# Peptides against a protein of PDB entry 5B16, part 103

Target 1, 136 residues: chain A of PDB entry 5B16
Amino acid sequence: TPSRINHNERLEFLGDAVVEFLTSVHLYYLFPSLEEGGLATYRTAIVQNQHLAMLAKKLELDRFMLYAHGPDLCRESDLRHAMANCFEALIGAVYLEGSLEEAKQLFGRLLFNDPDLREVWLNYPLHPLQLQEPNT
Target 2, 136 residues: chain A of PDB entry 5B16 as posed
Amino acid sequence: TPSRINHNERLEFLGDAVVEFLTSVHLYYLFPSLEEGGLATYRTAIVQNQHLAMLAKKLELDRFMLYAHGPDLCRESDLRHAMANCFQALIGAVYLEGSLEEAKQLFGRLLFNDPDLREVWLNYPLHPLQLQEPNT

## One batch from the design tools (peptide; made by RFdiffusion4, then SolubleMPNN)

Design b2_p25_1_s2
Fold by OpenDDE base, seed 3:
Structure b2_p25_1_s2 (fold): chain B 136 residues (1-136), chain A 25 residues (1-25)
Amino acid sequence: as target 1 above (136 residues)
Amino acid sequence: MNEEALKELEERLKKLYEERKKKEE
């Protein structure tokens, strides 16, 4: 059987894909005239570890990580990386045990502090695959 | 972190919001 570390890495792998997918889909529909390069730039900015770590901080994952792995996270860069990974694993778990819609809502709420921007982000047409999710 | 890209994104989203609100009014 896989170790807990391996299991978490698998969740992280899944979460990474979910975050990237959701980001891609929303950007695609939000900006129908934006070229691929621009879409990719925004996606990269959204899903990069430093940004995901900021989102993780909103969930107070920093305190959690320091509590659980403090000795190994003495450097800020190490903490950010770990937080980003943890965030991905969380999104992966939300998708796995819940739904893509739940992952979308959670991610969208964290992406923007401005409720108006959240509304724009979250209330655009969804990809057909998202609409096909049974728990959506 | 690409702060410029994120800022630009938010500005574009805000524009979309304003345009949507105008259509709804």
Scores: peptide ipSAE 0.596, ipTM 0.915, DockQ to the pose 0.828
Fold by OpenDDE base, seed 2:
Structure b2_p25_1_s2 (fold): chain B 136 residues (1-136), chain A 25 residues (1-25)
Amino acid sequence: as target 1 above (136 residues)
Amino acid sequence: MNEEALKELEERLKKLYEERKKKEE
């Protein structure tokens, strides 16, 4: 079996992809008239380390990180980066042990504090043209 | 952090919510 460190790194790798994927898919469907540049701008903002760290803080991962690795996380930037990585690993684990749907729900719940925005993000109707072309 | 982008996103989502709400009424 791989070391715990290697396992976490692998989970982070997977989680990074899941976060990127979910973000991309939701933006794509929510804004069918938005050009690629606009979609990319929102995606970048959502998945950047600083934002993911903020999401991680909602799960109190900061407390965990400080407990486990406090001396190595004296810089704010180091803590932020570590929290972002930990968040990705968590999402990766949820996907791996659970499902993409579970990862989607967790991520969506954390993205928005406003329940109305959360609902829109998680439960969006397909654009009429998208309905006509389900394979595209 | 691109806070402006996130704010804009939330505003757009809010508009979508309102539009959906109106359609349901």
Scores: peptide ipSAE 0.595, ipTM 0.915, DockQ to the pose 0.868
Fold by OpenDDE base, seed 1:
Structure b2_p25_1_s2 (fold): chain B 136 residues (1-136), chain A 25 residues (1-25)
Amino acid sequence: as target 1 above (136 residues)
Amino acid sequence: MNEEALKELEERLKKLYEERKKKEE
């Protein structure tokens, strides 16, 4: 329905911003001596559709997509795009219904399979305002 | 996808992890 589509697109819009923001903040704090170009390169790599689609696959969104939209996603590129959008919408929903902290935790858990890297990413000191949001 | 950038990022994070471990020891 148009309403459902609109809602999903709105969540995607929000999630895109959240993913972009979290990525930017973490990179900024993790690499205080890295120039803007380097930060932007890593951010682009993290938030591009192909990578987000890979993260979405960890949540088995590909199975969901095939179930819900199989006929429309016969091309891999279309599937990746849809999965990336769905992932953004999911993050947006987590932020909206939960908190930025919860979105951060979910995103970080998915970003790295290596628990050591995940720990560095998630537990690096951030701005105090970003650490004060309780889980809901 | 820029896989090289992601790999480089992971390598840098690994270095940070190692540095943190040394600091905690």
Scores: peptide ipSAE 0.596, ipTM 0.915, DockQ to the pose 0.831
Fold by OpenDDE base, seed 5:
Structure b2_p25_1_s2 (fold): chain B 136 residues (1-136), chain A 25 residues (1-25)
Amino acid sequence: as target 1 above (136 residues)
Amino acid sequence: MNEEALKELEERLKKLYEERKKKEE
């Protein structure tokens, strides 16, 4: 229905921001000495449609997309884009209905297959200089 | 997809993990 489509688009809008935000925050704390350009490079790589689509595939959203929208997704690029959008909508929904923490956990679990990397990503130490920034 | 950036990121995270583990020992 049009209302559902609108709702999903709104969730996508929100999810896009959440994904961007979470990525930015984690990168910022994980790499306190990395310049903005480097941070932006990693963020771009993480949030680009191709990567988000890969994350979406881990949730089997590809099967869902092909089932629900197969006739409209005749190109792989279109499918990837749609999957990325759906992934964003999902994250948006998790944030909206749950919490930022839940979105963070889900996103982190999907980002890396290696549990050790997940742990580092999700549980980063705060650098002393970063702790002082809010006071300046 | 920027595979180089993602690969580099994972390598850096691995390094951080290893450093953390060494400190815990």
Scores: peptide ipSAE 0.590, ipTM 0.913, DockQ to the pose 0.864

Design b2_p25_1_s3
Fold by OpenDDE base, seed 3:
Structure b2_p25_1_s3 (fold): chain B 136 residues (1-136), chain A 25 residues (1-25)
Amino acid sequence: as target 1 above (136 residues)
Amino acid sequence: SNDKALEELRKELEKLYKERKKEKE
């Protein structure tokens, strides 16, 4: 049987893909005239560990990580990396146990504190395959 | 930089928001 660490790594793997996919889709529709390089630049900025760690902090994952793994996270950079991974695992779990839509809503809500920007981000056509997603 | 890109993204989204608002008015 897989270890807890292995399980988390699998969730991180899934979550990483979900975050990148959602980011890519939204950017694609938001900026129809933006070249691939520009899209990639925005995506990289959104999904980088430092940024995901900031999103994780909004969910108080920093407190959770320090409580559970404090001795192993004595450096700020280590904590950020761990928080980013934990955030990915969380998104992966939300997708796995819920839906891509739920992951989208959670991610979008965290991405922007400004409700106007959040609305712009979230109110775009969904990927056609999202309409075919099974109800879980 | 990544921080610059995020800031630019926010600015672009703000522009989009303003454009949508104008279209509704």
Scores: peptide ipSAE 0.617, ipTM 0.923, DockQ to the pose 0.838
Fold by OpenDDE base, seed 1:
Structure b2_p25_1_s3 (fold): chain B 136 residues (1-136), chain A 25 residues (1-25)
Amino acid sequence: as target 1 above (136 residues)
Amino acid sequence: SNDKALEELRKELEKLYKERKKEKE
């Protein structure tokens, strides 16, 4: 229905921003000496549809999409795009109904299968120069 | 290039992990 579509699109819009924000913040703190171009490169790689679709697959959203929209998703590119959008909507919903922290945890868990990398991503120490900043 | 970027990211995180591990020991 149009209402459902609008709601999903709104959630996608929100989720896109949340994913972008979380990615940016983590990269910023993890790599304090990396120039903007490098940060942007990593961010682009993380948030692009192809990668988000891969993350979506971990949640079996591909099966969901095929169930709900099978005939319309005959092309792989269409499926990836739809999965990415659905993933963003999910993150948006988690943020909306839960918190940014919950979205952060979910996103981080999906980003890295390696628990060590996940730990680094989710629990980064502040850079010494950043620690010198006023706590406000 | 995106795959390469992701791989580089993983490598950088691995380095950070190792450094953090050494600091805790």
Scores: peptide ipSAE 0.598, ipTM 0.919, DockQ to the pose 0.923
Fold by OpenDDE base, seed 5:
Structure b2_p25_1_s3 (fold): chain B 136 residues (1-136), chain A 25 residues (1-25)
Amino acid sequence: as target 1 above (136 residues)
Amino acid sequence: SNDKALEELRKELEKLYKERKKEKE
């Protein structure tokens, strides 16, 4: 069995992909007329370390990080990066032990505090032109 | 910037929400 550290890093690896995937899928369906560059811009903004770290704060991961790794996180940038990684690991764990749907729901809940925006993000109708496209 | 992108995203989602709400009324 892998070490706890290796396991966490593996979860981070998985979570990174899940976050990227979910973000991509939602943006793709929500904005059927948006060009790739625009989609990529939104995705980058959503998955950037600073943003993920903010999401992590909502789960009080900052307290955990300071408690567990405080001496190694003297810089704010280091803390943000660590929190982002931890957040990804968490999403990875949720996906692994639960489902993509559960990961989606958790991620969506954290992305938007406004319930209206959250609803739009999580519940998007398919564009007529997208009906002919594969489910990816 | 990333911050501007997030802000724009939120605005776009707000528009979508309003559109949906109007369609339901």
Scores: peptide ipSAE 0.609, ipTM 0.921, DockQ to the pose 0.924
Fold by OpenDDE base, seed 2:
Structure b2_p25_1_s3 (fold): chain B 136 residues (1-136), chain A 25 residues (1-25)
Amino acid sequence: as target 1 above (136 residues)
Amino acid sequence: SNDKALEELRKELEKLYKERKKEKE
């Protein structure tokens, strides 16, 4: 596979973990009395391809994907999956080139258009393990 | 459904927002 594809896949791998982690942490603090099943339900909903693709549209990644990969994305499901992957890669890149905080801010901004909800989401402390995150 | 879960999440966040607002007053 071309180097670009490999790099993107690696970023996607990283971004997937970052999105999953951020989602998990925020849900954990937001809902201290919610059982694991409930937390998992919210997380699944947030990180599913369809939702991430929706977030990706806010960044106009759909235009990019259709332009660059249109012939390979004939089905909506394929496009959504590709959009989600691209979104994850972007988050991965933000984390890699910037910080977890920057990834958190970007993700939070995209998650909620309502500034009030965004504030609630973002104003919970991150897990102490944040201090132990690998250097980016 | 996932859509319902997202909607529920937003509602819960709204509640939290209102609670925080009251606490700041």
Scores: peptide ipSAE 0.616, ipTM 0.923, DockQ to the pose 0.825

Design b2_p25_1_s4
Fold by OpenDDE base, seed 5:
Structure b2_p25_1_s4 (fold): chain B 136 residues (1-136), chain A 25 residues (1-25)
Amino acid sequence: as target 1 above (136 residues)
Amino acid sequence: SMDKALAELEERLRKLYKERKKLKE
């Protein structure tokens, strides 16, 4: 039986993929005319540690991290990295024990404080060409 | 930068939102 630490690392591994996948999918559908470079730029901005740490703060993971790992997190960069990892593990857990949809909803709710932007992000129309691509 | 990219993203989403709103009118 893997240790709790190993389990969290595995969840982080999974969550990293889920976060990147969800981000990629949403960007792809929301901006059908945006070139790959632009898509990649936005994805990087969304999934990088600094941003994920900001999302983690909305869940008060900063308080948790300071409580649980304070002595090891004396640097802001260390805390940010740890928070990002913890956030990924959380998303991984939500996906694993819930569903991709649940992970999507949680992630979307955290991404934008503006409910209008959240609505757009979560509910995107499919472009006609995008509808045909999977079948061609 | 991250902030610039996120700001641009939000602006794009805002435009999409406005477009949707107009379609519902």
Scores: peptide ipSAE 0.656, ipTM 0.934, DockQ to the pose 0.914
Fold by OpenDDE base, seed 4:
Structure b2_p25_1_s4 (fold): chain B 136 residues (1-136), chain A 25 residues (1-25)
Amino acid sequence: as target 1 above (136 residues)
Amino acid sequence: SMDKALAELEERLRKLYKERKKLKE
């Protein structure tokens, strides 16, 4: 049986891919006229550790991390990185135990506090030229 | 910066929201 640490690392690996994928898909459909560079810029902003850590704070993972690993997280950058990893592991777990849709919903809820923006993000219209692409 | 990019993204999404709302009216 894999250790909890190994399991979390594996979940993080999976979650990283899920976050990347969901972000990419949504940006792709939402902005059909945006060039690759622009898409990449927004994706980077969304998926980088600093931002994921902000999302993790909404789940109070900072309190959890400080409680469990306080001595190892003296630097803000260390805490941010750890929180981002935990967030990825969480998304990975949601995908694994639930579905991609559930991961999408959770991620979307955390991405935007504004319900209007959340609605647009989660329920993006398909561009006519994108109908052949997976609607995920 | 991250903050600038995210702000710009939200602005774009807001525009989409408004456009969608207008189309429904």
Scores: peptide ipSAE 0.659, ipTM 0.934, DockQ to the pose 0.916
Fold by OpenDDE base, seed 2:
Structure b2_p25_1_s4 (fold): chain B 136 residues (1-136), chain A 25 residues (1-25)
Amino acid sequence: as target 1 above (136 residues)
Amino acid sequence: SMDKALAELEERLRKLYKERKKLKE
């Protein structure tokens, strides 16, 4: 594989973990009374390819992907998967070159168009009982 | 479904927002 492709795959790997982590942390703190199954349901909805592709559209990654890889992305599912991967790579790059906080802010801005929901998502005070729990 | 879960999530967040708003008054 060309160096650039290999680099992107590595960034995707990192970005996948970052997206998963950020999602998990926010859900955990926002919903202290929600059982694991509920948390997992929301996490799955947020991090699955279909949703990440939607977020990718907000960054106009679809235009980029069609321009760069149009012949290989004739199927909607293929495009969605590629966009999701590209989004992960972007988040991975932001984390790698910047910080987790920057990745958090970018991800949060894309998750919600409503600034009120965005604020709630990004700003979650610690629950009193969570202070008694061990850190991960 | 994804849409249902996301909608439910937003509803929960909206409730939290309203609660926080009341606390800040």
Scores: peptide ipSAE 0.660, ipTM 0.935, DockQ to the pose 0.918
Fold by OpenDDE base, seed 1:
Structure b2_p25_1_s4 (fold): chain B 136 residues (1-136), chain A 25 residues (1-25)
Amino acid sequence: as target 1 above (136 residues)
Amino acid sequence: SMDKALAELEERLRKLYKERKKLKE
């Protein structure tokens, strides 16, 4: 129904913002000496549809999409776009019904299969330079 | 490219992990 579509689009809108915000915050704190261009490059790589679709596959959203909308998603690009949107909607829903922390945890768990990298991402490590320099 | 950027990011995070591990020792 139009109302359901509208709701999904609203969730996508919210989720897009949450994903971008979380990504930005983590990158900002993890790499205090990285210039804006570098931060933006990593953010773009993380939040672009192609990558979000990859994360969506980890949740088997591709199977869901093919089941529910297969005939309309015959092109890989269409499927990828839909998966990315669905992923955003999911994150948006988690934030809306849960919390930003829950969204952060879910997103972080999906971003990296390597538990070590995941831990670093979710828990900002103290950089040696930060330890050697006085707090400003 | 996306793959290159993500790979570089992971490498940076890996370095941070190693540094953190060293600090905990």
Scores: peptide ipSAE 0.653, ipTM 0.932, DockQ to the pose 0.867

Design b2_p25_2_s1
Fold by OpenDDE base, seed 2:
Structure b2_p25_2_s1 (fold): chain B 136 residues (1-136), chain A 25 residues (1-25)
Amino acid sequence: as target 1 above (136 residues)
Amino acid sequence: SEAEKALAELEKLLREKYLARKAAE
């Protein structure tokens, strides 16, 4: 339904911002000596559709998408784009219904299969705004 | 791809940080 589509698009909009924000903050604090170009390169790599689609596969969103929209997603690029959008919507929903911390944890768990790397990724100085809004 | 290379480099950097933290403990 149009209302359902609009809702998902709104969640995607929010999730896109959350994913980019989390990525940016982590990179910024983890690599204080890294130049902006490097930060941007890593961010782009993390948040681009192809990578987000890969993360979405870990949640079996591909299976869901093929079940729900298989005929419309016959192209790999279309499927990746849809999966990335769905992933963003999911993150948006987690943030909306839960917290930024929950979104951060979920995102971090998916970003790295290695728990040691997850720990490093998640263990960083918090932004002052995060300190002010610990559950946001 | 360039993105895959960047991600690999990122993991290397994170690994280095991990090892450095462990060495400091």
Scores: peptide ipSAE 0.658, ipTM 0.943, DockQ to the pose 0.856
Fold by OpenDDE base, seed 1:
Formats: C-alpha cells, structure tokens, sequence
Structure b2_p25_2_s1 (fold): chain B 136 residues (1-136), chain A 25 residues (1-25)
C-alpha cells in the first residue's frame, strides 16, 4: 500500500543516515592518522548499494524481495538496488524501535564474517560521553 | 572493482590492528 511504501521510504532515509554515521564514526576512531580521502574511500565502499545489497543477502532479503516484489525485480541491478534500500530501512527500523547501539551491533555483525575483524570494528564506543578507546 | 579493493584493504588494516592488540596483551 502507499502508506507502507511511504513508511519504508522514510525508514530508508533514516537508515541511510544511521549507516553513514556509524561507518564514519568507526572509521574516524579506527584510523586517526588516515586522511579524509582515505576515510571517504572506505566509507563509500561500505555504504554503496552493491555492498549493502551483499549485507542484505546475508539476511536472505533477496528471497523476501522476490516474494514481495518479484515481477518488478527481474533485473539483477534492480534487485540489488531494492535490497540496499531494504537494508537501510531495516537499520532505520532497528534504530527507531531499538537504539543506536543495537543498530551498531547488527551492522557490525553483518559487515565482517571474521569475528576478529568484527571485534576490532565494534570495540570503539560511538557515544561521545563514553570512554574513548586508544587512538592507535 | 574499486570498492572490493577498498574493502579488502580495510580488512587488512583491521587485521593488523587486531594482531597488534593481541601482541600488546
């Protein structure tokens, strides 16, 4: 329905900001000596549609999208774009109904299959009033 | 792709940080 579609678009809007913010904060703290260009390069790679679609696939959102919108998603590029949007909406919903911490944890779990890399990524607090991790 | 290369480099950097932390413990 139009109402549900509009709500999803609003969630995408929110989720896009959350994903961008989380990515930026983690990169900023993880790499204190990295110049802006490098930070931007990694952020772009993380938040672009193709990558978010890959994260969405880990949640089997591709099957969900085909079930819900199959005839409109026959092209692979269309499916990727839709999956990326759906992922953003999901993160937006987690933030909205839960917390930034919950969104951070979910995003981090999906970003890296390797638990060691996940640990490094998630070790840094995202709240400015929390104890900051060493900038090394 | 350029994005895939960037992600691979990121994982490499994170792994280096992980190993450095473990070595300091």
Amino acid sequence: as target 1 above (136 residues)
Amino acid sequence: SEAEKALAELEKLLREKYLARKAAE
Scores: peptide ipSAE 0.659, ipTM 0.941, DockQ to the pose 0.839
Fold by OpenDDE base, seed 5:
Structure b2_p25_2_s1 (fold): chain B 136 residues (1-136), chain A 25 residues (1-25)
Amino acid sequence: as target 1 above (136 residues)
Amino acid sequence: SEAEKALAELEKLLREKYLARKAAE
Protein backbone atom coordinates (compact mmCIF):
# COMPACT_ATOMS: atom_id res chain seq x y z
CA THR B 1 0.00 0.00 0.00
CA PRO B 2 1.47 3.31 -1.09
CA SER B 3 0.13 5.10 1.95
CA ARG B 4 1.79 2.63 4.28
CA ILE B 5 5.04 2.89 2.41
CA ASN B 6 4.91 6.64 2.60
CA HIS B 7 4.18 6.47 6.29
CA ASN B 8 7.06 4.10 6.86
CA GLU B 9 9.40 6.33 4.93
CA ARG B 10 8.38 9.27 7.05
CA LEU B 11 8.88 7.25 10.20
CA GLU B 12 12.24 6.12 8.92
CA PHE B 13 13.19 9.74 8.36
CA LEU B 14 12.27 10.56 11.91
CA GLY B 15 13.81 7.44 13.35
CA ASP B 16 17.08 8.05 11.59
CA ALA B 17 17.35 11.38 13.34
CA VAL B 18 16.35 9.92 16.69
CA VAL B 19 18.85 7.10 16.49
CA GLU B 20 21.64 9.45 15.54
CA PHE B 21 20.62 11.95 18.18
CA LEU B 22 20.43 9.41 20.98
CA THR B 23 23.71 7.89 19.96
CA SER B 24 25.37 11.27 19.82
CA VAL B 25 24.03 12.40 23.17
CA HIS B 26 25.07 9.26 24.99
CA LEU B 27 28.53 9.24 23.49
CA TYR B 28 28.96 12.92 24.24
CA TYR B 29 28.20 12.46 27.92
CA LEU B 30 29.90 9.12 28.34
CA PHE B 31 33.17 10.32 26.90
CA PRO B 32 33.68 13.96 27.85
CA SER B 33 37.34 13.90 26.90
CA LEU B 34 36.93 12.13 23.59
CA GLU B 35 37.47 14.33 20.58
CA GLU B 36 34.90 14.67 17.82
CA GLY B 37 36.65 12.20 15.58
CA GLY B 38 36.44 9.50 18.17
CA LEU B 39 32.83 10.25 18.92
CA ALA B 40 32.04 10.09 15.24
CA THR B 41 33.78 6.75 14.92
CA TYR B 42 31.62 5.17 17.58
CA ARG B 43 28.49 6.81 16.24
CA THR B 44 29.17 5.53 12.76
CA ALA B 45 29.69 2.04 14.08
CA ILE B 46 26.45 2.14 16.03
CA VAL B 47 24.18 3.60 13.38
CA GLN B 48 25.48 1.93 10.25
CA ASN B 49 23.09 -0.37 8.43
CA GLN B 50 24.85 -3.57 9.37
CA HIS B 51 24.66 -2.82 13.06
CA LEU B 52 21.10 -1.57 12.99
CA ALA B 53 20.17 -4.70 11.10
CA MET B 54 21.63 -6.77 13.89
CA LEU B 55 19.52 -4.84 16.35
CA ALA B 56 16.52 -5.38 14.13
CA LYS B 57 17.18 -9.10 14.15
CA LYS B 58 16.76 -9.09 17.91
CA LEU B 59 13.21 -8.01 17.27
CA GLU B 60 12.80 -10.68 14.62
CA LEU B 61 12.29 -8.08 11.95
CA ASP B 62 14.18 -10.34 9.59
CA ARG B 63 11.35 -12.83 9.67
CA PHE B 64 8.90 -10.06 9.06
CA MET B 65 10.87 -8.71 6.15
CA LEU B 66 11.27 -12.09 4.53
CA TYR B 67 7.61 -12.77 4.96
CA ALA B 68 6.54 -9.50 3.43
CA HIS B 69 9.31 -8.89 0.93
CA GLY B 70 11.18 -12.14 0.55
CA PRO B 71 11.54 -12.16 -3.20
CA ASP B 72 12.90 -8.63 -3.16
CA LEU B 73 15.42 -9.33 -0.45
CA CYS B 74 17.41 -12.23 -1.81
CA ARG B 75 20.71 -10.50 -1.24
CA GLU B 76 22.02 -10.22 2.28
CA SER B 77 22.96 -6.62 1.74
CA ASP B 78 19.46 -5.80 0.59
CA LEU B 79 17.99 -7.50 3.61
CA ARG B 80 20.33 -5.67 5.96
CA HIS B 81 19.48 -2.36 4.41
CA ALA B 82 15.78 -3.04 4.61
CA MET B 83 16.06 -4.21 8.18
CA ALA B 84 18.00 -1.12 9.14
CA ASN B 85 15.37 1.08 7.57
CA CYS B 86 12.64 -0.85 9.30
CA PHE B 87 14.44 -0.48 12.59
CA GLU B 88 14.69 3.26 12.09
CA ALA B 89 11.00 3.41 11.30
CA LEU B 90 10.28 1.49 14.47
CA ILE B 91 12.32 3.86 16.59
CA GLY B 92 10.62 6.74 14.85
CA ALA B 93 7.26 5.29 15.69
CA VAL B 94 8.21 4.75 19.31
CA TYR B 95 9.34 8.33 19.57
CA LEU B 96 6.29 9.65 17.78
CA GLU B 97 3.70 7.65 19.65
CA GLY B 98 5.59 7.46 22.91
CA SER B 99 8.51 9.61 23.90
CA LEU B 100 12.18 10.17 23.43
CA GLU B 101 12.71 8.40 26.72
CA GLU B 102 10.92 5.32 25.48
CA ALA B 103 12.95 5.38 22.31
CA LYS B 104 16.09 5.72 24.38
CA GLN B 105 15.17 2.78 26.56
CA LEU B 106 14.33 0.54 23.65
CA PHE B 107 17.43 1.50 21.74
CA GLY B 108 19.65 1.05 24.76
CA ARG B 109 18.14 -2.29 25.57
CA LEU B 110 18.89 -3.55 22.10
CA LEU B 111 22.37 -2.07 21.90
CA PHE B 112 23.75 -4.25 24.64
CA ASN B 113 22.84 -7.74 25.71
CA ASP B 114 25.00 -7.29 28.77
CA PRO B 115 22.92 -5.55 31.42
CA ASP B 116 25.99 -4.02 33.00
CA LEU B 117 26.96 -2.27 29.81
CA ARG B 118 23.37 -1.31 29.24
CA GLU B 119 23.24 0.30 32.65
CA VAL B 120 26.29 2.39 31.94
CA TRP B 121 24.97 3.41 28.56
CA LEU B 122 21.57 4.43 29.83
CA ASN B 123 22.59 5.86 33.18
CA TYR B 124 25.74 7.83 32.61
CA PRO B 125 26.89 10.25 35.27
CA LEU B 126 27.19 13.90 34.40
CA HIS B 127 30.72 15.14 34.25
CA PRO B 128 31.33 18.28 36.30
CA LEU B 129 32.43 20.18 33.24
CA GLN B 130 29.31 19.09 31.40
CA LEU B 131 27.07 20.82 33.90
CA GLN B 132 27.50 24.01 31.96
CA GLU B 133 26.08 22.40 28.85
CA PRO B 134 22.39 22.13 28.11
CA ASN B 135 20.83 19.16 29.78
CA THR B 136 20.12 17.04 26.76
CA SER A 1 35.59 -4.90 10.37
CA GLU A 2 36.43 -1.43 11.58
CA ALA A 3 32.93 -1.02 12.90
CA GLU A 4 33.16 -4.24 14.85
CA LYS A 5 36.44 -3.11 16.33
CA ALA A 6 34.92 0.18 17.33
CA LEU A 7 31.98 -1.54 18.96
CA ALA A 8 34.29 -3.87 20.81
CA GLU A 9 36.31 -0.94 22.05
CA LEU A 10 33.15 0.82 23.11
CA GLU A 11 32.06 -2.17 25.13
CA LYS A 12 35.48 -2.31 26.72
CA LEU A 13 35.26 1.32 27.72
CA LEU A 14 31.77 0.86 29.08
CA ARG A 15 32.94 -2.13 31.07
CA GLU A 16 35.68 -0.05 32.59
CA LYS A 17 33.18 2.61 33.52
CA TYR A 18 30.94 0.00 35.06
CA LEU A 19 33.73 -1.39 37.17
CA ALA A 20 34.80 2.06 38.25
CA ARG A 21 31.25 2.88 39.22
CA LYS A 22 30.91 -0.27 41.27
CA ALA A 23 34.20 0.38 42.98
CA ALA A 24 32.98 3.81 43.98
CA GLU A 25 29.85 2.44 45.59
Scores: peptide ipSAE 0.657, ipTM 0.942, DockQ to the pose 0.877
Fold by OpenDDE base, seed 3:
Structure b2_p25_2_s1 (fold): chain B 136 residues (1-136), chain A 25 residues (1-25)
Amino acid sequence: as target 1 above (136 residues)
Amino acid sequence: SEAEKALAELEKLLREKYLARKAAE
């Protein structure tokens, strides 16, 4: 329905900002010596549609999209774009109905299949003193 | 792709951080 479509698009709008914000914050603290260009490169790679679509696939959103919108998804690129949008809407919904922390946790869990990398990503330094700790 | 290369590099960097943290524990 038009109402559902509008709601999802609004959630996507919000989710896009949340994903970009979370990504930016984590990269900023994880790599205190990395120049802006490098930070931007990693952010772009993380938040671009193709990558978000891959994350969405982990939640089996591809099955959902094909079920709900199969006739409209004739191309693989269309499916990827739709999946990325759906993923953003999901993150937006989690933030809206839950919290930024919950969005952070969900996003982090999906970013890496390796739990060790998840731990590093999610547990970044919050204070300048922590940024200067050895072996960080 | 360039994005895939960047993601691979990111994972390498995170792995290094992980190993460093564990070695310090």
Scores: peptide ipSAE 0.658, ipTM 0.939, DockQ to the pose 0.884

Design b2_p25_2_s2
Fold by OpenDDE base, seed 2:
Structure b2_p25_2_s2 (fold): chain B 136 residues (1-136), chain A 25 residues (1-25)
Amino acid sequence: as target 1 above (136 residues)
Amino acid sequence: SRAEEALEELRKRLAALYEKRKAAE
């Protein structure tokens, strides 16, 4: 039986992949004419620790971390990193115990406060060029 | 930061897509 810490790390590993995957898929479909470099730029911005930590704050993970690990997280950078990891673990858990769709919905809801942007992010039509070149 | 700028650009692009979709309806 894995330790609690090991379990969380495993969830982080899974969550990291889920976050990367969801981000990549959505960007790919939303911007069919955007070159790889542009896609990568957006992905990097979305999945970096600083941004994920901001998303984690929406779930009040900062309060949780300070409550549970305050003495160990005296540095802002340490707190951000811990929050990002915790966020990934949470997404991993949602995927594991729920579904990819649930992870998608949660992630999308947190990514954008604007419901219009959220709707576009979550519900994108296939571009005609994508239909013509499905393997591109 | 570069990341913040990228996120802002992303939001702008999504907004544009929203408007296009809205106009098409």
Scores: peptide ipSAE 0.659, ipTM 0.939, DockQ to the pose 0.897
Fold by OpenDDE base, seed 5:
Structure b2_p25_2_s2 (fold): chain B 136 residues (1-136), chain A 25 residues (1-25)
Amino acid sequence: as target 1 above (136 residues)
Amino acid sequence: SRAEEALEELRKRLAALYEKRKAAE
């Protein structure tokens, strides 16, 4: 329905920001000595459509997309793009209906299959110099 | 791809951080 489409687009808009924000924050704290270019490189890799689509596949959103929008998805690239958008909408919904913490947890669980890496990503100590940052 | 390389590098760095944390415990 048009209302659902509009709602999903709005959620995607929100989710895009949440994914970007969470990624940025975690990278910033995890690598206090990494320059902006390096941080941006990791962020780009994490939030690009291909990667988000891979994360979406872990939630079986591909099956959902093919079921709901199969005729509109003739190319693999189209599917990836749609899955990425759907993933963003999902994160947006989790943030909106739940919390940033819940979005963070979900995103973190999907980002890393290795529980040790996940642990580091989700639970990082604050560097003493980072405590001096007024805008964190 | 460059993105895959970046992600792999990220995982390696996180692994290193994990080991450092574990060693500090």
Scores: peptide ipSAE 0.656, ipTM 0.938, DockQ to the pose 0.896
Fold by OpenDDE base, seed 1:
Structure b2_p25_2_s2 (fold): chain B 136 residues (1-136), chain A 25 residues (1-25)
Amino acid sequence: as target 1 above (136 residues)
Amino acid sequence: SRAEEALEELRKRLAALYEKRKAAE
């Protein structure tokens, strides 16, 4: 069986992709006239370690990290990176054991404290083809 | 930071979209 470390790294790998995907999809539909550079700017801001660490803090993962790995996390940058990785692993696990929808909902809840912004983020307009073919 | 500024801009855009949707309903 793989080690816990390897398992977490695999979950981080998956979670990174899920976070990237969800972010990309939502931005793409929310801003149909925004060029790639603009989309990439928002995506980078959302998925970078510093931001993911802030989201992780909302789940009190900082306390968890200090409890489990305190001696190795003396610097803020180290803690931030670890928290971001842990957040990715969490999202990966939610996707793996739950669904993309569950990952989407969790991620959306954490991204925006404002319920109105959260609603807009989660309920983005669909592409015209998707509207025409709802069952596909 | 650049990221914080981008996030703030994103929030503003989302707020604008919310108002547009609200007005349309």
Scores: peptide ipSAE 0.660, ipTM 0.939, DockQ to the pose 0.895
Fold by OpenDDE base, seed 4:
Structure b2_p25_2_s2 (fold): chain B 136 residues (1-136), chain A 25 residues (1-25)
Amino acid sequence: as target 1 above (136 residues)
Amino acid sequence: SRAEEALEELRKRLAALYEKRKAAE
């Protein structure tokens, strides 16, 4: 059994993949005519540390990080990076202990404050050509 | 930033999709 720190790093590893996967899947289905470059641009914007840190702040992970690791986080950039990692670990944990659907819902709830945009993000129509893509 | 602009574009596109869906209902 790995240490708690090691476990969190492993969860971060998993969560990073889950966040990227969910983002990719949703973008893929939402924008069937968007070229790969455009999809990648949106994905990068969504999953970059700065953005994930903003999402993490909605869960007050900044307070958590400062409480638990304050002395080790003297720079804003360090805190932001740590928050993003912690967020990924959280998503990883939700996926691991729950399901991809639960991770999807949590992530979606945080991505958009506007309920209409959130609804579109979470409940996208399937394009006929996308129906044959079971991996997404 | 480029990322912020991309997110804004994304929101606009999602909004457009919402309106399109709403109109189709």
Scores: peptide ipSAE 0.661, ipTM 0.940, DockQ to the pose 0.899

